# Peptides against a protein of PDB entry 7RZF, part 328

Target 1, 358 residues: chain A of PDB entry 7RZF
Amino acid sequence: PFQEEHLKQLYKIVPIKDIRNLYVTFPIPDLQKYYKSNPGHYLGHLIGHEGPGSLLSELKSKGWVNTLVGGQKEGARGFMFFIINVDLTEEGLLHVEDIILHMFQYIQKLRAEGPQEWVFQECKDLNAVAFRFKDKERPRGYTSKIAGILHYYPLEEVLTAEYLLEEFRPDLIEMVLDKLRPENVRVAIVSKSFEGKTDRTEEWYGTQYKQEAIPDEVIKKWQNADLNGKFKLPTKNEFIPTNFEILPLEKEATPYPALIKDTAMSKLWFKQDDKFFLPKACLNFEFFSPFAYVDPLHCNMAYLYLELLKDSLNEYAYAAELAGLSYDLQNTIYGMYLSVKGYNDKQPILLKKIIEKM
Target 2, 358 residues: chain A of PDB entry 7RZF as posed
Amino acid sequence: PFQEEHLKQLYKIVPIKDIRNLYVTFPIPDLQKYYKSNPGHYLGHLIGHEGPGSLLSELKSKGWVNTLVGGQKEGARGFMFFIINVDLTEEGLLHVEDIILHMFQYIQKLRAEGPQEWVFQELKDLNAVAFRFKDKERPRGYTSKIAGILHYYPLEEVLTAEYLLEEFRPDLIEMVLDKLRPENVRVAIVSKSFEGKTDRTEEWYGTQYKQEAIPDEVIKKWQNADLNGKFKLPTKNEFIPTNFEILPLEKEATPYPALIKDTAMSKLWFKQDDKFFLPKANLNFEFFSPFAYVDPLHSNMAYLYLELLKDSLNEYAYAAELAGLSYDLQNTIYGMYLSVKGYNDKQPILLKKIIEKM

## One batch from the design tools (peptide; made by RFdiffusion4, then SolubleMPNN)

Design b2_p29_3_s4 (from b2_p29_3, 17 letters changed)
Fold by OpenDDE base, seed 2:
Structure b2_p29_3_s4 (fold): chain B 358 residues (1-358), chain A 29 residues (1-29)
Amino acid sequence: as target 1 above (358 residues)
Amino acid sequence: MSSSIFSDEVIEKIFGKESLELLEVALSL
């Protein structure tokens, strides 16, 4: 376990490649015994969220961060880490203190809202999807993994323990949130800009670094992180599939798409899956407009329209991706192409959202 | 991506192999 002297430390690390990363880490208790509730996963899901009002959304809006990941990692025996990793922009490298302030403002928002059972249920449902459709690992790798997991889980639960959330434990979520404080932080910044400014070398990899105590004034600034009104809990992910029923093959199922609707304004082709037998569908729409490519002005307008449409749909992109849905919008010489792919259950919801923005 | 499990595979995929190695270094310091 980290002693108090190892907390509130800043590490400046020199990479070999031109990478700019920020690692904000917190020592936490060993949560392995709480795998059925997995409070670190709950917090990682929220802190690493990419939707409107998320930490990443705000940091991207400032041009400081490209991507963010939050979650728990195993440490040495008897403790874990909660880690927030960000890819820094060149500008973000100059604003690390303010980035971390925003992290603590978001964490403060999570404390103020308290544990949400609906968020736990979403995590449970997402993990159930991931488990159900997990690719079969190669037998050798799987056997080695199982052998490792058998040390932590009952034999009957080994296959499900990583994915199956069973118990909502708000007390454990609060316990982990109480460890995510400035007084418990360890910060590492990775940048080539620290080359020639380091005084230590790591023993195993020969990594050059400098260790500094984080100034008490900076710790106090982070401790006094207020509620930033820009941070909001995510909205409920309406795209998470719950129905995985595979419909039986129709007696008249054709090996090619059949024309099932033919009107003056629309043609519809349908092909049932006869190969994969997955609860997935591909919806493809081609829109024809005689005006789309009539002249350069209309071409540019059609392009601009599509870019604006894509921008207006960004609020759903992350939630759809998490739920195993995707959409694509393209200009064609005849008009526009729309594709919706993934689990079939919630595709109508995503399609409706797209159409409402059109 | 909020990966439920801050897995080494996810970090390597998103940030690259060197970032994972440097995270391990940072956690060991």
Scores: peptide ipSAE 0.483, ipTM 0.913, DockQ to the pose 0.507
Fold by OpenDDE base, seed 4:
Structure b2_p29_3_s4 (fold): chain B 358 residues (1-358), chain A 29 residues (1-29)
Amino acid sequence: as target 1 above (358 residues)
Amino acid sequence: MSSSIFSDEVIEKIFGKESLELLEVALSL
């Protein structure tokens, strides 16, 4: 366990590659025994969320951060880390203190809202989907992984323990949130801009770094993080599949797309999956407009329309992605192309959302 | 990404191998 002297530290680390990362880390108790509730997963889901009102959304809007991941990582025996990792922009590297302030504002929002059972249920459902459709790992990697986790889980649960959430434990969520405080923070900044400004070398990798105490004034600034009205909990993810039924292959199923509808305004081709037998579909729509590429003005209007449409759909993009749905919108020389891919169960919902924005 | 499992695989995928290594360094300091 970290002693107080190891807390409130800033590490400036020199990378080999041109990378800019911020690691905001908190030592937390060993939560391995609580794997059925996995409070760190719950918090990682919310802190790492990319939807409207998320931490990442705000940090992106300021041009400071490109990507964000939140979650728990195993440490040495008897403790873990909760980590918020971000990819910093050049501008973000100058605003690390304010980025971390926003992290604490978001954490404060999570405390104010309290644990949400519906969010836990979404995490549970998403993990169940991920487990159900997990690709076969390579035999060697699989065996080594299983051997490692056998030390932590009952043999009968080893295969599922990483994925299956069973118990909503708001008390454990609050306990972890209580550890996500400025007084417990360890900050690491990775940037080439620290080259020649370091005074220490890490023993194992030879990584050049500088260690500094975070000023008490900065800690107090983070401790006094108010509720930022821009931060909101995510809305319920409407796209999480619940039906995984695979329809039987039709006796007359063709190996190629068959024309099943032919009208003056539309043609529809259909091919049943005869190979993968997954509860997934790919919907492709080609829209033909005689006006789309008549001249540069119409071309630019069609482009602008699609960009505005994409922007208007951005509120759903992350939720769809989490649920194993994707969409693509492209301009074509004849008009536009729309693709909706992934689990078939909630594709109609996503398609409806797209159409409502068109 | 809500990589709900802050797995080494997810970090490596999103940030690259060096970022994972440097995270391990940062956690060991």
Scores: peptide ipSAE 0.484, ipTM 0.917, DockQ to the pose 0.503
Fold by OpenDDE base, seed 1:
Structure b2_p29_3_s4 (fold): chain B 358 residues (1-358), chain A 29 residues (1-29)
Amino acid sequence: as target 1 above (358 residues)
Amino acid sequence: MSSSIFSDEVIEKIFGKESLELLEVALSL
């Protein structure tokens, strides 16, 4: 168990590679017995969210952070860690105190809103999708993973335990949130900028580091984190598939794309999946404009248009990704290319969102 | 990414292998 002396510590770590990371870590109780509710997953989903009003969205808007991951990691016997990992920009490295303040502001927002059953249901649905369509891992890796899991779960649950959310436990969510406090924080900053400024060597890896106590003033600043009005809970993910029906292979199914529509304004090719038998589709659109490549001005306008379109769609990008959907937009010499890929059920919704922004 | 699964695989994929190793170091200090 971490003693009080191990809390409120700052570690400055020297990497071998040019990496800039921030690890904000909190000792938490062992949550393994609560795998059916997985409160750490719920919190990781929200803290690691990338949509509008998320922690990452705000930190990106300031140019301080490139990416963020939140969740629980196993520790030694009888405890775990909740970890927020951040890829820092060069500017973000100068604003670590402020970044952590924003983390505590977001955590405070989660406390103020309280546990949301709909968010739990979304996590449950996402996990169910991930479980149902889990790619066959390499047999050796899968066997080793199962063997490890057997130490923790009944044999009957081993295959599902990582994915199956069954119980909404707001009490456990609050319990974990109560551990995500400045008085329980351990901060590590990874940067080459600490080279020659360290005084300790880690015994196992030879990692050079410096340990410092976080000043009480800084802890107090984080303890007094107010509600930041920029932070909002995510909206419901409209892209989560619910229909997984696979249509039977048609008798006239061609091994190659067949032209099914030919008009003056459009050609449509279709190929039914005859190999994978997944509830997935790939929609590819090529748009032709006689103006796209007429002159440098039109080319630049087409480029700018596509960049603006991509920017306008950014609000959906993360929700689509979580739901196993993706889109791609590219300039072509003749106009524009659009691709929508993933689970077929909600592709029409994503496509509609794209077309509404075009 | 919402690491629904804060797994070593996710950290390695996003931040790289060294970042995972250094996280393990940071957790052991």
Scores: peptide ipSAE 0.490, ipTM 0.917, DockQ to the pose 0.520
Fold by OpenDDE base, seed 3:
Structure b2_p29_3_s4 (fold): chain B 358 residues (1-358), chain A 29 residues (1-29)
Amino acid sequence: as target 1 above (358 residues)
Amino acid sequence: MSSSIFSDEVIEKIFGKESLELLEVALSL
């Protein structure tokens, strides 16, 4: 277990590659016995969320962060870490204290709102989808992973324990949130900018680093993190599939796309899946405009339109991705291409959102 | 995609292998 001397520490680490990372880590109790409730996953889902009002959305808006991952990692025997891992911009490297302040403001928002059963239910549903359609892992990797998991889970649950949430435990969520405090923080910054400014070498990899105590003034600043009004809980994910029915093959199913609708303004081609038998579809739309590329001005307007459309859809992108839906928008020499892929159940919802923004 | 599921595979995929190694270093310090 980390002693008090290992808390409130800043590590400046020199990478071999040009990477800029921030690791904000918190020692937490061993949560392995609570796998059925997985409070660390609940918190990782919210802290790592990319939707409107998320931590990442605000940090991206500042130009400080490219990506963020939150969650629990196994530590040594008897404890775990909760980790917020961030890819820093060059500007973000200069604002690490403020980035961490925003993290504590978001955590404070989670404390103020309290545990939400609907969020747990979404995590449960997302994990159930992921489990149901998990590709067969390579046998060697899977067997090694199972062997590790067998130490913690009953044999019958080993396959499901990583995915199946069964118990909403708000008490455990609050317990983990109580560990996500400035007093319990360990910060590591990875940057080549620390080259020649380190005084220690790690024994295993020869990694050069400097260790510094985080100033008490900085800890107090993070302790006094107020409620930032920009932070909001996510809205309910409307894209989570609930129907996984696979329609039977039609007797007239062709190995090639068949023209099923032909009108003056549209042609529709359809091919049923005859190979994979998944509750997934791929919707492809090609839009033709005689004006899209008539001159450089129209070409630039069509480009700008598509960029604005993509930006306006960004609020749905993450929720769709979590639910196993994706969309793509591209300019073509004749107009625009739209693709919607993933689970078929909620594709109409995503397609409607796209069309409403067009 | 920033995953809410923190795993070594996710970290390696998003941040690269060296970032995972350096995270392990940072956790051991």
Scores: peptide ipSAE 0.496, ipTM 0.919, DockQ to the pose 0.626

Design b2_p29_4_s1 (from b2_p29_4, 12 letters changed)
Fold by OpenDDE base, seed 5:
Structure b2_p29_4_s1 (fold): chain B 358 residues (1-358), chain A 29 residues (1-29)
Amino acid sequence: as target 1 above (358 residues)
Amino acid sequence: LPFLDITYYEATFTTDEVEVPTPSEVLYR
């Protein structure tokens, strides 16, 4: 268990690979007994969110961070960690203190808003979808995993315990949030820029690092993190599937796409799934324009249009991905290609959003 | 992303001093 002397520490670590990472770690109580409420997953969902008003969205807008991951990790017996990990840009490496300030501003926003039952319900629904359609694990890996978790869960719950949320526990969410404080922080920065500036070597892998105490003034700066008005809770995820009904196979189902609509402006081909029997669909659209490849100017305009369209859809991309939906937009020599894939139930919603931005 | 593939942090609970989640796997993957 970390003593007070192990808190408020900064580690500068030299990687073998040319990577730049920041790890902000908080010791937390063991939450294993609270698996039915999983307050760490609730917080990880919000802190790791990529939508508008998220921590990542703001840090990306600054040019400091490329990716962000947030969640709980198992520690030794009797404690866990909550970790926020970011991939740093070269500029972000110069702004680590400010990045961490933004993390504490977001955490402060979560405290101010309080626990939200609707967010818990979305986590529950997403986990239920993930469980229902979990890919078959390799038998040996699956059996070893089950054997390992039998120590933590009742036998009847072992298969579901990682996915099923049953109890909304705002008290436990607040308890974990109370541990996400500057006085309880451990920071690790991973960068080749620390080469030749380290004074310690890790015993197992020979990793070179430097340990420093975080200055009290910096801790105080983080403790006084204000509410940043750019941070907002995510909006409700409208893409979460609720209908998983599989339509019966039509008697005249063809093994190849059949032309079901033929007009002057459009042709539509359809093939029913006869193999997988999943509540999923693939919608593919090819748009033809005689101007798409006429000259370099038109090609560049078509490219810029598509990049702008992708940018305008970025607000939905993460919510769609979480819900098991994806889209793809590509330039073609004839115009544009659009693909929408995933669970069929909410595909019309995503398609409508795309069309509204076009 | 809400899921840390924290496989990279061996909490090398080595001796009292180096209880840092060492990014060992982050460094070597």
Scores: peptide ipSAE 0.008, ipTM 0.397, DockQ to the pose 0.017; fails the geometry check
Fold by OpenDDE base, seed 1:
Structure b2_p29_4_s1 (fold): chain B 358 residues (1-358), chain A 29 residues (1-29)
Amino acid sequence: as target 1 above (358 residues)
Amino acid sequence: LPFLDITYYEATFTTDEVEVPTPSEVLYR
């Protein structure tokens, strides 16, 4: 077990690769027995969220962080870790204390809002989708994974236990949140900027590092993290598929797209899936404008329009991605290309959002 | 992203893009 002497420590680590990372680590109890509620996944979903009002959104807006990952990781016997990992910009490397302050502000927001059953339900639904459409794993990897899982789960649940959430346990969510405190923190900063400034070498890999105690004043600043009004819980993900019906293959299905609509203003081609038989679709739209490329000015205006459109859609991008939807927008010499891909059920919702922003 | 989402990123990329011809490619055939 980590004793108090192992907490509130800062590690400055020299990487081999040119990377800048921050790891904020909390020791937590062993949660393996709570796999049916998976409170660590609930917290990882929220802390790792990329939508408006998220921790990452704020840190990106400041130019300090590129990516963020949050969640539980296995530790030694009888304990786990909760880790928040961020990819730091050069500027972010100078603001690590403030980044961690924002992490604690977000955690404080989660405490203030309390556990949300609807968020748990979304996690459950997302995991159910992921399980249902899990790609065929490589046999060796799958067998090894099952063998590992057998140590933690009953044989009957081994195939499903990692994905199926069954029990909303707000008490366990709060219990984990109570461990995400500054007094329990271990911080690691990974940067080449620490080269020549280290005094220790790691025993196993020869990694050069420096260990320092985090000043009590800094810990106190993080303990006094107030509510930041920029942090909000995510909105409900409207893109999560619920209908997985696969339509029967038509007898006259062609191996190539057939023209099913021909008008003065539009042509529509359709090809039914004859290979994969998944509840997925690809919607491709080409918009033709005689003005798109008439001159350099119009070309630049069309480019700027598309960039502004992409920016205006960014609020939906992460929620769509989590739900297994994607979109792409490109300029063409004739106008604009739009693609919407993924689960077919909620594609009309995403398409409508795109069209409303156009 | 949550740490568990390694599976989500793989599931989105392993969609064998059914090469649905772009409307442009269909117009030129």
Scores: peptide ipSAE 0.007, ipTM 0.441, DockQ to the pose 0.036
Fold by OpenDDE base, seed 2:
Structure b2_p29_4_s1 (fold): chain B 358 residues (1-358), chain A 29 residues (1-29)
Amino acid sequence: as target 1 above (358 residues)
Amino acid sequence: LPFLDITYYEATFTTDEVEVPTPSEVLYR
């Protein structure tokens, strides 16, 4: 267990690769026994969220961070870590203190809003989808994994325990949030800019690093993190599938797309899945315009239109991705191409959102 | 230094790219 002397530490680490990373780590209790509620997953889902009003959205808007990952990791016996990891820009490397301030502002927002049962339900539903459609693992690897899991879970639950959320435990969410405080923080900054400025070497890998205490004034600054009005909880994810019914193969199903509609304004081809038998669909739309490529001006206008459309859809991109939906928009020499792929149940919702922005 | 391999559940949705022919490929065949 980390004692007080191990907390409020800053590590400056020299990587082998040209990478810039920030790790903000909090010691937390062992949460393994709470696998049915998984409060660390709940917090990781929110802290790692990429939608509007998220931590990542704000840090990206400042040009400081490219990616963000939040979640729990196993530690030694009797404790775990909660970690927020970000990929830093060159500018972000200069603003690490302010990045961490924003992390604590977001955590403060989570405390102020309190645990949300609807967010837990979304995590539960997403995990259920992931479990249901889990790819077949290699038998040997799977057996070894199961053998490891048997140390932690009852035999009857071992197949499902990693995925099934069953219990909403707001008390445990609050308990973990209470550990995410500046007085409990361990910070690691990974950058080649620390080359020649280190005084220690790690025993196993020879990694060069410097350890420093975080100044009390900086800790106090983070402790006084207020609510930032830019941070908001995500909206409900409308794209999470709930219907996984597979329709029977039609007797007249062809191995190739059949023309099912032919009009002056549209042609429609349809092919039923005869191979995968998944509750997934691919919707492909090609829009033809005689003006799209008539001259360089029209071509540039069509390009700008598509870029603006993509930008306007960014608010849905992450929620769609989490739900196993994707879309693609491309300019063609004839006009525009739109693709919508993934679980079929909520594709009409995503398609409607796209059309409303067009 | 705990090298935090945060193995995020990359839900690598291997979208097995169902090679669905694009409308253009169907129209020009």
Scores: peptide ipSAE 0.007, ipTM 0.414, DockQ to the pose 0.023; fails the geometry check
Fold by OpenDDE base, seed 3:
Structure b2_p29_4_s1 (fold): chain B 358 residues (1-358), chain A 29 residues (1-29)
Amino acid sequence: as target 1 above (358 residues)
Amino acid sequence: LPFLDITYYEATFTTDEVEVPTPSEVLYR
């Protein structure tokens, strides 16, 4: 277990690469025995969420953070860590205390709202999808992973234990949330800006770092983190697939795309999958306009239109990605290109949203 | 992004070869 001397510490680390990262780490109990409920995954899903009202959305809006990852990590000696990692902007590097304050404000919001069964259900459904369509791992890596897992799980559950959520345990979620406190924090800042300002060297990799105690005043500021009204729980993910039926290959299936619709305004080509047999589709749309690239003004207008369209779709991008849907929007010399890819079940929903924003 | 499987954290950490050991890993290994 962490001794008190290991808590409330700040590490300033010099990277080899020119990177700016913040790691906010909390020691947590070993949650492995709770794999059926996986409270750390629940919290990681919310803390790492990228939708409106998320921690990342707020930190990005301030120009402090580019990316955020949150979740549990295995530790040594029968404990785990919960880690919030962010990629810092140059400006964000100057606002680390405030970034961490926002993290605690978000955590406080999670405490105030309490555990949500619907969020657990979404995590369960997403994990079930991921398990069902897990790509074949390399045999060596998979075997080594299974061998490690066999120490913790019954043989019958080893293949599923990492993915299949079964039990909603609000008590365990609250227990982990209770460990995500300023008094338990370990902070690491990774930046080249600390070069020549370090006094220690890490034994394994020779990484230069400085260790400092976090001032009690800063800890108190984080302990007194108020509810920030900008933070909200995510909305339900409408893109999670539920139907995985694979349609039989049509007798008239062609080896190449066939023209199935030809009109004055549109041509539609169709190719049924005869190779992969997955409940996935690729929808590709090319839009033609004689005005798209007629002159520099029209070209810039077409570009701006597409950027505005992309921006207007950002609210769906993350939820779609989590659900195994993606879209791509590109300018072409003739107009624009739209692609929608992934599980076919909810593609019509995403496509409708795209069209409604167009 | 949620930390999905250790593989995604490993994949995000493994695509960029900088296994910067977290200070927590350095202290507890």
Scores: peptide ipSAE 0.007, ipTM 0.437, DockQ to the pose 0.025; fails the geometry check

